# Peptides against a protein of PDB entry 7PB4, part 94

Target 1, 105 residues: chain A of PDB entry 7PB4
Amino acid sequence: KMLNIKEYKEKLLSTLGEFLEDHFPLPDRSVKKKKKNIQESSVNLITLHEMLEILINRLFDVPHDPYVKISDSFWPPYVELLLRNGIALRHPEDPTRIRLEAFHQ
Target 2, 218 residues: chain B of PDB entry 7PB4
Amino acid sequence: DALQMAVGYFEKGPIKASQNKDKTLEKHLKTVENVAWKNGLASEEIDILLNIALSGKFGNAVNTRILKCMIPATVISEDSVVKAVSWLCVGKCSGSTKVLFYRWLVAMFDFIDRKEQINLLYGFFFASLQDDALCPYVCHLLYLLTKKENVKPFRVRKLLDLQAKMGMQPHLQALLSLYKFFAPALISVSLPVRKKIYFKNSENLWKTALLAVKQRNR

## One batch from the design tools (peptide)

Design b1_p27_1_s4 (made by RFdiffusion4, then SolubleMPNN; from b1_p27_1, 14 letters changed)
Fold by OpenDDE base, seed 4:
Structure b1_p27_1_s4 (fold): chain B 105 residues (1-105), chain C 218 residues (1-218), chain A 27 residues (1-27)
Amino acid sequence: as target 1 above (105 residues)
Amino acid sequence: as target 2 above (218 residues)
Amino acid sequence: VSEEAKQQLRLMVEELVILEAKLKELE
């Protein structure tokens, strides 16, 4: 049973990866060059997949403090997407911290 | 079911012919209160009762009691909240009821099923910041709702003006800090870095009820 | 991004969280 669940999880992760690439791709670096905000050019943005992985891991690794600090690598539209769609929650006392929704509870 | 009868009473209104209107009303209020605090209310029941509480159909005391027991069993429908806000626009509820509603909305925010329509009401909530009684709770609500798209220059100006008038209130500072996070170029003023943001709603009227709801839904 | 895609994203994440919880319970 555990093996089956693991296999299914892996398949789902793969499917999610493909889905995210298709529907939620990072903006091409070329498009950012035209808007003069020079500061965004030096930060490597992580994918939404990577962001979700971080959030999921934190939820289970540190259940008493499941919040992740928003780094410069977090693309703001992704953060907003997660918050707006009830996937993530903002920390009530720290706007720079978000957690994944505890769907299992 | 006693609850269904109680909800039906509030929905249909008191039958004019009952000589014991107050006793009947109290009985039904107690029924709703008891069920709400013990088990929570279904989304449909909240939909009905929340609208009644804000419609001005009953007196302020009754409306206050109804609103205090708007505790969900599972979820609150976003549509119920939107309808409730529409009643605020009509202005048939008291100032105290408005305050209580915003407190309720903040307290129950996580139990609202969707936020898309509520987010569209951002401008309405933001306008309510000018009310000194509402301001702390509205700031908290806006803190929960604010997206980058909501952070506009005119709103920044309004917040700064409010800060100038009211001083550096913790709730206002919390909202401004969030605005600065989303749009640092719009807020040139240095905000003190607080490790913790405190809203007045840290001690809400529903703390025990919310714990019970969370336990039931685990 | 379509509203459907956003909903699908939520569902997929929800399922992943549930699966992860099940795995932890089995460990």
Scores: peptide ipSAE 0.635, ipTM 0.631, DockQ to the pose 0.299
Fold by OpenDDE base, seed 1:
Structure b1_p27_1_s4 (fold): chain B 105 residues (1-105), chain C 218 residues (1-218), chain A 27 residues (1-27)
Amino acid sequence: as target 1 above (105 residues)
Amino acid sequence: as target 2 above (218 residues)
Amino acid sequence: VSEEAKQQLRLMVEELVILEAKLKELE
């Protein structure tokens, strides 16, 4: 039974990965290097898949404080996507922290 | 036959050459309406027409009329319903069409052949509770769909929050009562014992048609 | 991004969370 659930989970994760690549890709880095000298801190954005993984892990690893601090690696449109669609919630007192919705509870 | 021609018209779209497009449309629409109310429609016809009604291919008035005549002769395919829900997500249909669809879905619920895939859409339907126009009908639908496994603390919280916002609506109370039945530990609030569950759609648009369908299928 | 895709995302995440919870209960 546990094995079957794990296998199904892995299949779902794979499907989710493909789905996210197709429908929610990161913006292409093809922003033309306009020459202005501003040290655009090349913040490496993480994928939505990675973001969700972090959020899911935090939800189960630290159930009493399931909030993740929004880093510069979090693409703002992804954060807004998760919040607007009821997948994630902002911390009531700290808008820089988000949690995954506890769908299992 | 006249029905096949009408369904074909809606599926393929208006043939360019027809001078009186509106008259032709009305003729075919009346054909579908007449057959649907007299005999019901086959599952295949419902599949085609339901998809058309929600796709935004035609105007809201036409879509509304098509949706109103989605009366089965025998059964509705679950796949047709799943496809219809997918169209709701695309948002090409009007708010009034969405309301009508949920009313239709509740009214026709017993005629849907299977519920397994519809049950997987529970979370989608639950999310639609936040729409004030949909809320009464979604509550009724969820009342029909809810299993013990669907009753989760986060959904209880959402329902209670919604009740706090909207007040103690009869349809919300009905759903909450069901939730309390399945998971009494999650709902500490005393709910008034209602002897009768009242949903706004007790008199559905299809009451007469549904009686006829039930009589034919006995 | 289509509203359909957003809804599918939510459903998939919901299912994943439920599965994770089930696995944790079995551990």
Scores: peptide ipSAE 0.640, ipTM 0.430, DockQ to the pose 0.757
Fold by OpenDDE base, seed 5:
Structure b1_p27_1_s4 (fold): chain B 105 residues (1-105), chain C 218 residues (1-218), chain A 27 residues (1-27)
Amino acid sequence: as target 1 above (105 residues)
Amino acid sequence: as target 2 above (218 residues)
Amino acid sequence: VSEEAKQQLRLMVEELVILEAKLKELE
């Protein structure tokens, strides 16, 4: 039973990866250009897949404090997407922290 | 048209080859400003430009000017506001830009098409009360957003603590009075009966523009 | 992004969370 669940999880992760690449790609970073007043976004944004992985892991690794701090690597539209669609919740007192919805509870 | 070209410039970023990058930027910025103040901007244009203003893609001066001209022709999408708030969490914008955003949000509140998702951000806005520069404007925003369900004991305590620290500020008193209206049992302190609510942003930067928008949409 | 895509995203994440919970119960 455990093996079957693991295999199914891996398949689902793969499918999710493909789905996210198709429907929720990161914006094109190509504006490397040296213009004086453009703050070069030196910050490496993570994919939505990586963001979800972090949130899922935190939910299960630290169930008593399942919140993740929003870093500069989190693309703000992804944060908005997760919050609006009921996938994530913001911490009630700390706006810099979000958690994954506990769908298993 | 000129506006589409200007919006496209801000969205795609400056093309490398222009020797006069600053002149091009200024030209497009003036185009946006002129259209916004004369006619207002479409919801889609506000969505794009508001995101740019808060993303840190451009310098503070440019971001400030963009934000000042986020005047709707008809409506502002709630989604645009939610995205904007998400950028505030990243901290790429200046303190002055944050203040301006909250002022803008209060000024444009009635033009936002829906409030359901914005209401879910209540806790985020409430946390910003601790910033002395934001506090007057956040109080005004919360005054507009507060429902009975938002009035919780822990928020009452925080407001009272803030009042103890800052004194009896008119904007804070206005919010506390609203809280007392929704949940009188949570606020034992006698609040002075203020017939007039005074918020710092009663004279907003967009007063004339908003009058024009209302006139066009009658 | 379509509303359908957003709904599908939610469903996929929900399923992943449920699967992860089941795996932890079996560990």
Scores: peptide ipSAE 0.636, ipTM 0.412, DockQ to the pose 0.290
Fold by OpenDDE base, seed 3:
Structure b1_p27_1_s4 (fold): chain B 105 residues (1-105), chain C 218 residues (1-218), chain A 27 residues (1-27)
Amino acid sequence: as target 1 above (105 residues)
Amino acid sequence: as target 2 above (218 residues)
Amino acid sequence: VSEEAKQQLRLMVEELVILEAKLKELE
């Protein structure tokens, strides 16, 4: 039973990865090459898949404090997407922290 | 069903022939209160009663009691909230009822089924920041609603002007910090690093009820 | 991004969270 669930989870993660690449790709770094704000260009943005993985892991690893600090690697539109669609919640006391919705509770 | 009778009474109004209008009203109000606090109300019941509470159909005391028992069994319809906000625009409810509504809206925010239409009301809520009585609760609501797209230069200016007028209020600082997070280029002012955001509604009138709702829906 | 895609994203994440919870219970 555990093996079957793990296999299904892996399959779902793979499917999610493909889905995210198709529907929620990161913006091409190439367009922002115009001269002015050089400083924003150095931050490596993580994929939405990686962001979700971090949030899911935090939810289960630290259930008493399931919040993740938003880093510069978090693309703001992804944060907004998760919050808007009820996938994530903002911390009530810290706007820089978000958690995944506890769908299992 | 006693609850259906009570809701029907508030919806249709008192039947003309009842000699004891006040006793009947109190009976039905108690019925709604009892069910709401024990089990919560269905989305349809909240839709009806919330509109009644804000329409000015009854007195302020009755409206306040109705609004205090707008506790969902499961979910609140976004449409009910939109209708409620429309009543705020008409201005038939008291200032205290408006405050209570915003407190309720913040408290019940997670139980609202959808947020799309509520998000479209962002401009209306933002305009309500100018009301000193509403400002703490509206800041909290906006803290929940604010998206990057909502953070505009004119709103930043309004918030800074409001801060200049009201001082550095914790709830306003919370909202400004969120604005700075979404649009750091628009807020040149160094905001004090507050480790904790304080919203006046931290002690929610519905805290016990909300815990019960969450427990029932698990 | 279509609203349908956003809904599908939510459903997929929900399912992942449920699966992770089940795995934790079996550990």
Scores: peptide ipSAE 0.636, ipTM 0.574, DockQ to the pose 0.301

Design b1_p27_2 (made by RFdiffusion4)
Fold by OpenDDE base, seed 4:
Structure b1_p27_2 (fold): chain B 105 residues (1-105), chain C 218 residues (1-218), chain A 27 residues (1-27)
Amino acid sequence: as target 1 above (105 residues)
Amino acid sequence: as target 2 above (218 residues)
Amino acid sequence: SEEAEKLLYQKVQELVVTDAEYRELET
């Protein structure tokens, strides 16, 4: 039973990764220089997959404070995507913190 | 069952002019309250009772008690909320009922099944910021609803104007900080880095009930 | 697309539920 669930989880993670790469890729760095004010913030943006992993881990590892602080590595459109779809929730007192929806509860 | 009879009473209204109208009303209200606080209400029951509470069919005291017991067993239908907001537009409910509704909406926000139609009401909620009594609760609601697409220059101006009028209220600061997060270019004003933004009524009237709902749905 | 966003929700939901089950079995 445990082995089957582990394998299934791994399959779900893999399938999700592929899905995210196809449908929600990070913006290519190559979009031309013209509009100046995209501060090339040297901030390494994380993938949506990595963001979800962080959120899922926090949900289970710290269930009493399941909120993750939004870092500069969090691409704002991803944050918006998760919030608007009810996948994530904003902290009621701190706009810089989000949690994953507790789908298991 | 007793709950169905109680809901039916509120829906259909008191049948005959019996001298015991007040006793019957109180009995049914207590039945709804007892079930709501113990077990929560079904989405259908909330749909009916929420509309009744905002329709002006009953007095303010009754409406207030009904709203206070709008505790879901599982979920609240978005349609029920949309209908409820439509009653706010008709203006048959008291100011205190409106405040209570917004408090309820914030408290129960996570239990609403969908947010799509509620999000379309963003402009309506935002317009209600001009009401000084509603402003704290509307800010909290907007804090929950706000998407990047909602952050417009005209709304930023309105929030800044409200801040100029009302001072640097924590609830306004919370909303402005969120707006700045989505659209930093629209907010040139240095917001004080308050580490904790407190919405005034962190103590939800439903705190105990919400804990119970979360425990039942685990 | 709206469809992709719906699928995202479903996939994340399934993953979280499965992960919860997995973690319960590891304890």
Scores: peptide ipSAE 0.619, ipTM 0.658, DockQ to the pose 0.328
Fold by OpenDDE base, seed 3:
Structure b1_p27_2 (fold): chain B 105 residues (1-105), chain C 218 residues (1-218), chain A 27 residues (1-27)
Amino acid sequence: as target 1 above (105 residues)
Amino acid sequence: as target 2 above (218 residues)
Amino acid sequence: SEEAEKLLYQKVQELVVTDAEYRELET
């Protein structure tokens, strides 16, 4: 049973990764090169997959405070995407914190 | 500007005195078509022309051509869409125009600036599921619009009744699967696990135009 | 696309539910 669930989870992660690469890729860094004046904020944006992983892990690892602080590595369109679709919820008192929806409860 | 003159012609209607009404109409229609497919139309131009296409001011052939070139340069105003839907309620447009409009609405959905008012039209769109010609496109639209709050027992019953009548249509199954996802307790029926959501005519009439719009707005 | 966004919701939900089941079996 455990092995089957593990394999299934791995398959879901793999298929999610492929799906996110196809439908929600990060904007190519190459397009930002032409307008010189945007300070290359040295902050590497994380993928939507990585963002979801952080949110999922926080949901399970810290169930009493499942909120993640929005960092500069969080691409704003991804944050808005998750919030708009009800995948994530904004903290009621702190707009800089979001949590994953507790789909398992 | 040639486009402004063309839009103004459609808005004001044919000036009585033009002996060559058909040639003038065709000239302006071609102007709109050419600009729309090359550059897209401004939100204001879409607002005017979309309203005209659905108002019944012109013949079905002209309305169809106008609607086919409702390609945004950047965005479509939600208000334009709401006004367009209001014309559907009046019923002056042909069935083919209604189908084309829903296809257009699905195709252009991402380019609509806001969704709040469109979401309020959920009940209207849901009622249109009973039209066999509209059903595939309405299912697709509802799939895009559906929130957990929209999944009600009475709508589940209506969808199951439609499935009983029409059979297991891919577009209806997609919508039912979404309903089951939001409210599993309301749908006891085993739905086939579809790995891919399939809506017929996903290759819409605007595929090339939409790619061009996305490239211009990047 | 909103279609992709709905699929995203479904995939994330399925993943979270599966992960919950997996974690319950690891304790």
Scores: peptide ipSAE 0.630, ipTM 0.452, DockQ to the pose 0.375
Fold by OpenDDE base, seed 5:
Structure b1_p27_2 (fold): chain B 105 residues (1-105), chain C 218 residues (1-218), chain A 27 residues (1-27)
Amino acid sequence: as target 1 above (105 residues)
Amino acid sequence: as target 2 above (218 residues)
Amino acid sequence: SEEAEKLLYQKVQELVVTDAEYRELET
């Protein structure tokens, strides 16, 4: 039973990854890297997959405070996408914090 | 170029060895201000400086001055605006900087090259209506962004609740009137039909510069 | 698309439920 669930979870993760790459890619940073050694304090945006992983882990690892602080790596359109679809919830008193919906409850 | 040196200074930060850090900072800041108000800034320069102003890398006074001179020569990249909004979420900027940013965003709205990604931030901006200092400017921004698809029952309820709390504010009435236009069935309250839409003039800070930009791009 | 967003919801829901079951068995 445990092995079957593990394999199923891995399949779901892989399928989700492919789905997110196809339908919700990050905007192409086609800003031509002109070679100037500008230490781009480029806010490294994370993928939607990575964002979901953070949210899922927080939901289970810290169930009494399942909220994640929105960082500069969170692409705002992804945050809004999750909120709009009811996948994530905003903290009622702190708009900088979001949690994953507790679908297992 | 003096402007490139100034932008590079803000991007890289102060070099440790400068005895006169404050004088150097002021020199570069004045260079940016002078070029921005005279000619406007390139989209790439705005991208760099806007992020710096909101990142908390410098003090509030410096950030405020940088943000006040975010005047485009031609266009502002939508990506720059999206990145700027991401910094607002981090909360490293002051409340006054947030207010100034929303004023800037409203004033510069027509100079932003695309609106597709900004429209996706609608819910984020809508959540900022709860901040009393931001509310007038956010209402104006939402008035510019609102499409029929954004007018949802839960947002109507939130606006009505806000009106109950704050009273009949002109900026809130303007937004509610637009909501009623798109979805009359969702707003049972009789809104005064003919009230002139009134927003606080966010453009006042940039009025002269914006006129000059429009004249150069004609 | 609206369809893609609905499918995203379903995939995340299924993943969260499955992960919950997995974690319960691991404890």
Scores: peptide ipSAE 0.630, ipTM 0.443, DockQ to the pose 0.279
Fold by OpenDDE base, seed 1:
Structure b1_p27_2 (fold): chain B 105 residues (1-105), chain C 218 residues (1-218), chain A 27 residues (1-27)
Amino acid sequence: as target 1 above (105 residues)
Amino acid sequence: as target 2 above (218 residues)
Amino acid sequence: SEEAEKLLYQKVQELVVTDAEYRELET
C-alpha cells in the first residue's frame, strides 16, 4: 500500500511539473536591460512547482502555522494565481504570508 | 518604439493641428492595448497611463480602455497606486471608472511592489463602502488590507449598519468575519462559519490577459 | 486559460490529498 501511494505521488509530482512548465512558465528574462535604475532585483525567481512544494511542505510540517512568508523569489503573478483560484490563502493579519488550502481536511 | 510613441501621445496630449485626431488616438490606444494584453506594461508605463486614465484628461470611453489595459509585465509601483487614489479624490473620473479602478486594484493587488502607503489609505477605502456600486470591491480590497489595528469599534458599527441596510451580502460577511477574527469582542453577532470566502470574481476582466502574459513569457 | 487554472486546482488538490495519505503511512 505505501509503495503504491509513493509511486502514485511521484507520478502526480511529475505530471504536475510538466503541466506547470507547459501552462505557467516563468517569464523569459529577455526584456533588454535598458540602463536606468530599475534595480534589477538580482533575486532569482522560483518556479511555480518550487513554490507549491514549499507551501505543501509547510502545510504538513507546521500544521499549526502553515503560512509561508512571501519572499522576493515569489513571482507576484504566481502568488495572485494561487490566491485567485483558492489554492492558497492570505494570512488574515499579515498579507506577506500565504498558506496552502488544506485540501486533505 | 510604437509603444513609446503611444505613451508619449497620451502624456503630452493631442497636438492641436492634426486633422485626424480621432484616428491617431485610436491607433495609439490600440498599440497600448495590444502590447498590454500581449506582454504587459512596464511599471513606468503603468505610472504614466494610470494617472492619465484617472486625471480626466480624456473622455470616459478612452479612460476606461486605458484602465482595462493596465496589465503589468512584472510589478506595479505603489506610488502609481497612491497617485491614482489621489485622482479619485479630485473627482474628475466617472463612477464607472471608479468601479473599474477598484476592480483593477483588487485584481492587481499582488503585483503591487509595496503595501505600506496603501495601508495608510485604509480609512479612505473604508469610507467608500457607502457607495453601493463600490461596496463589493471595496470589501474585497479591505479584506486584503485589514490588520488588527484597523478593526475599531466605529468601523464595526458602520459595517453592521451597512448589513442592516443591504442585508448579509457575501462580500460584507467576508469582511465582518475577518473583523471578528481580529476582534471577537467587538462583534457579538453570530456569523455563519463560511469555509469559503466569496467575492465577486472581479479578476475575470484581466484573467485572460494575465494568463496570456504567463504563456508568452516562456 | 480558465481551463488551465481549473486543472491546476484539481492537480494540486489531488497531490495534497495523496501526500497526506502518504505521510500518514510513513508515521
Scores: peptide ipSAE 0.628, ipTM 0.436, DockQ to the pose 0.324; fails the geometry check

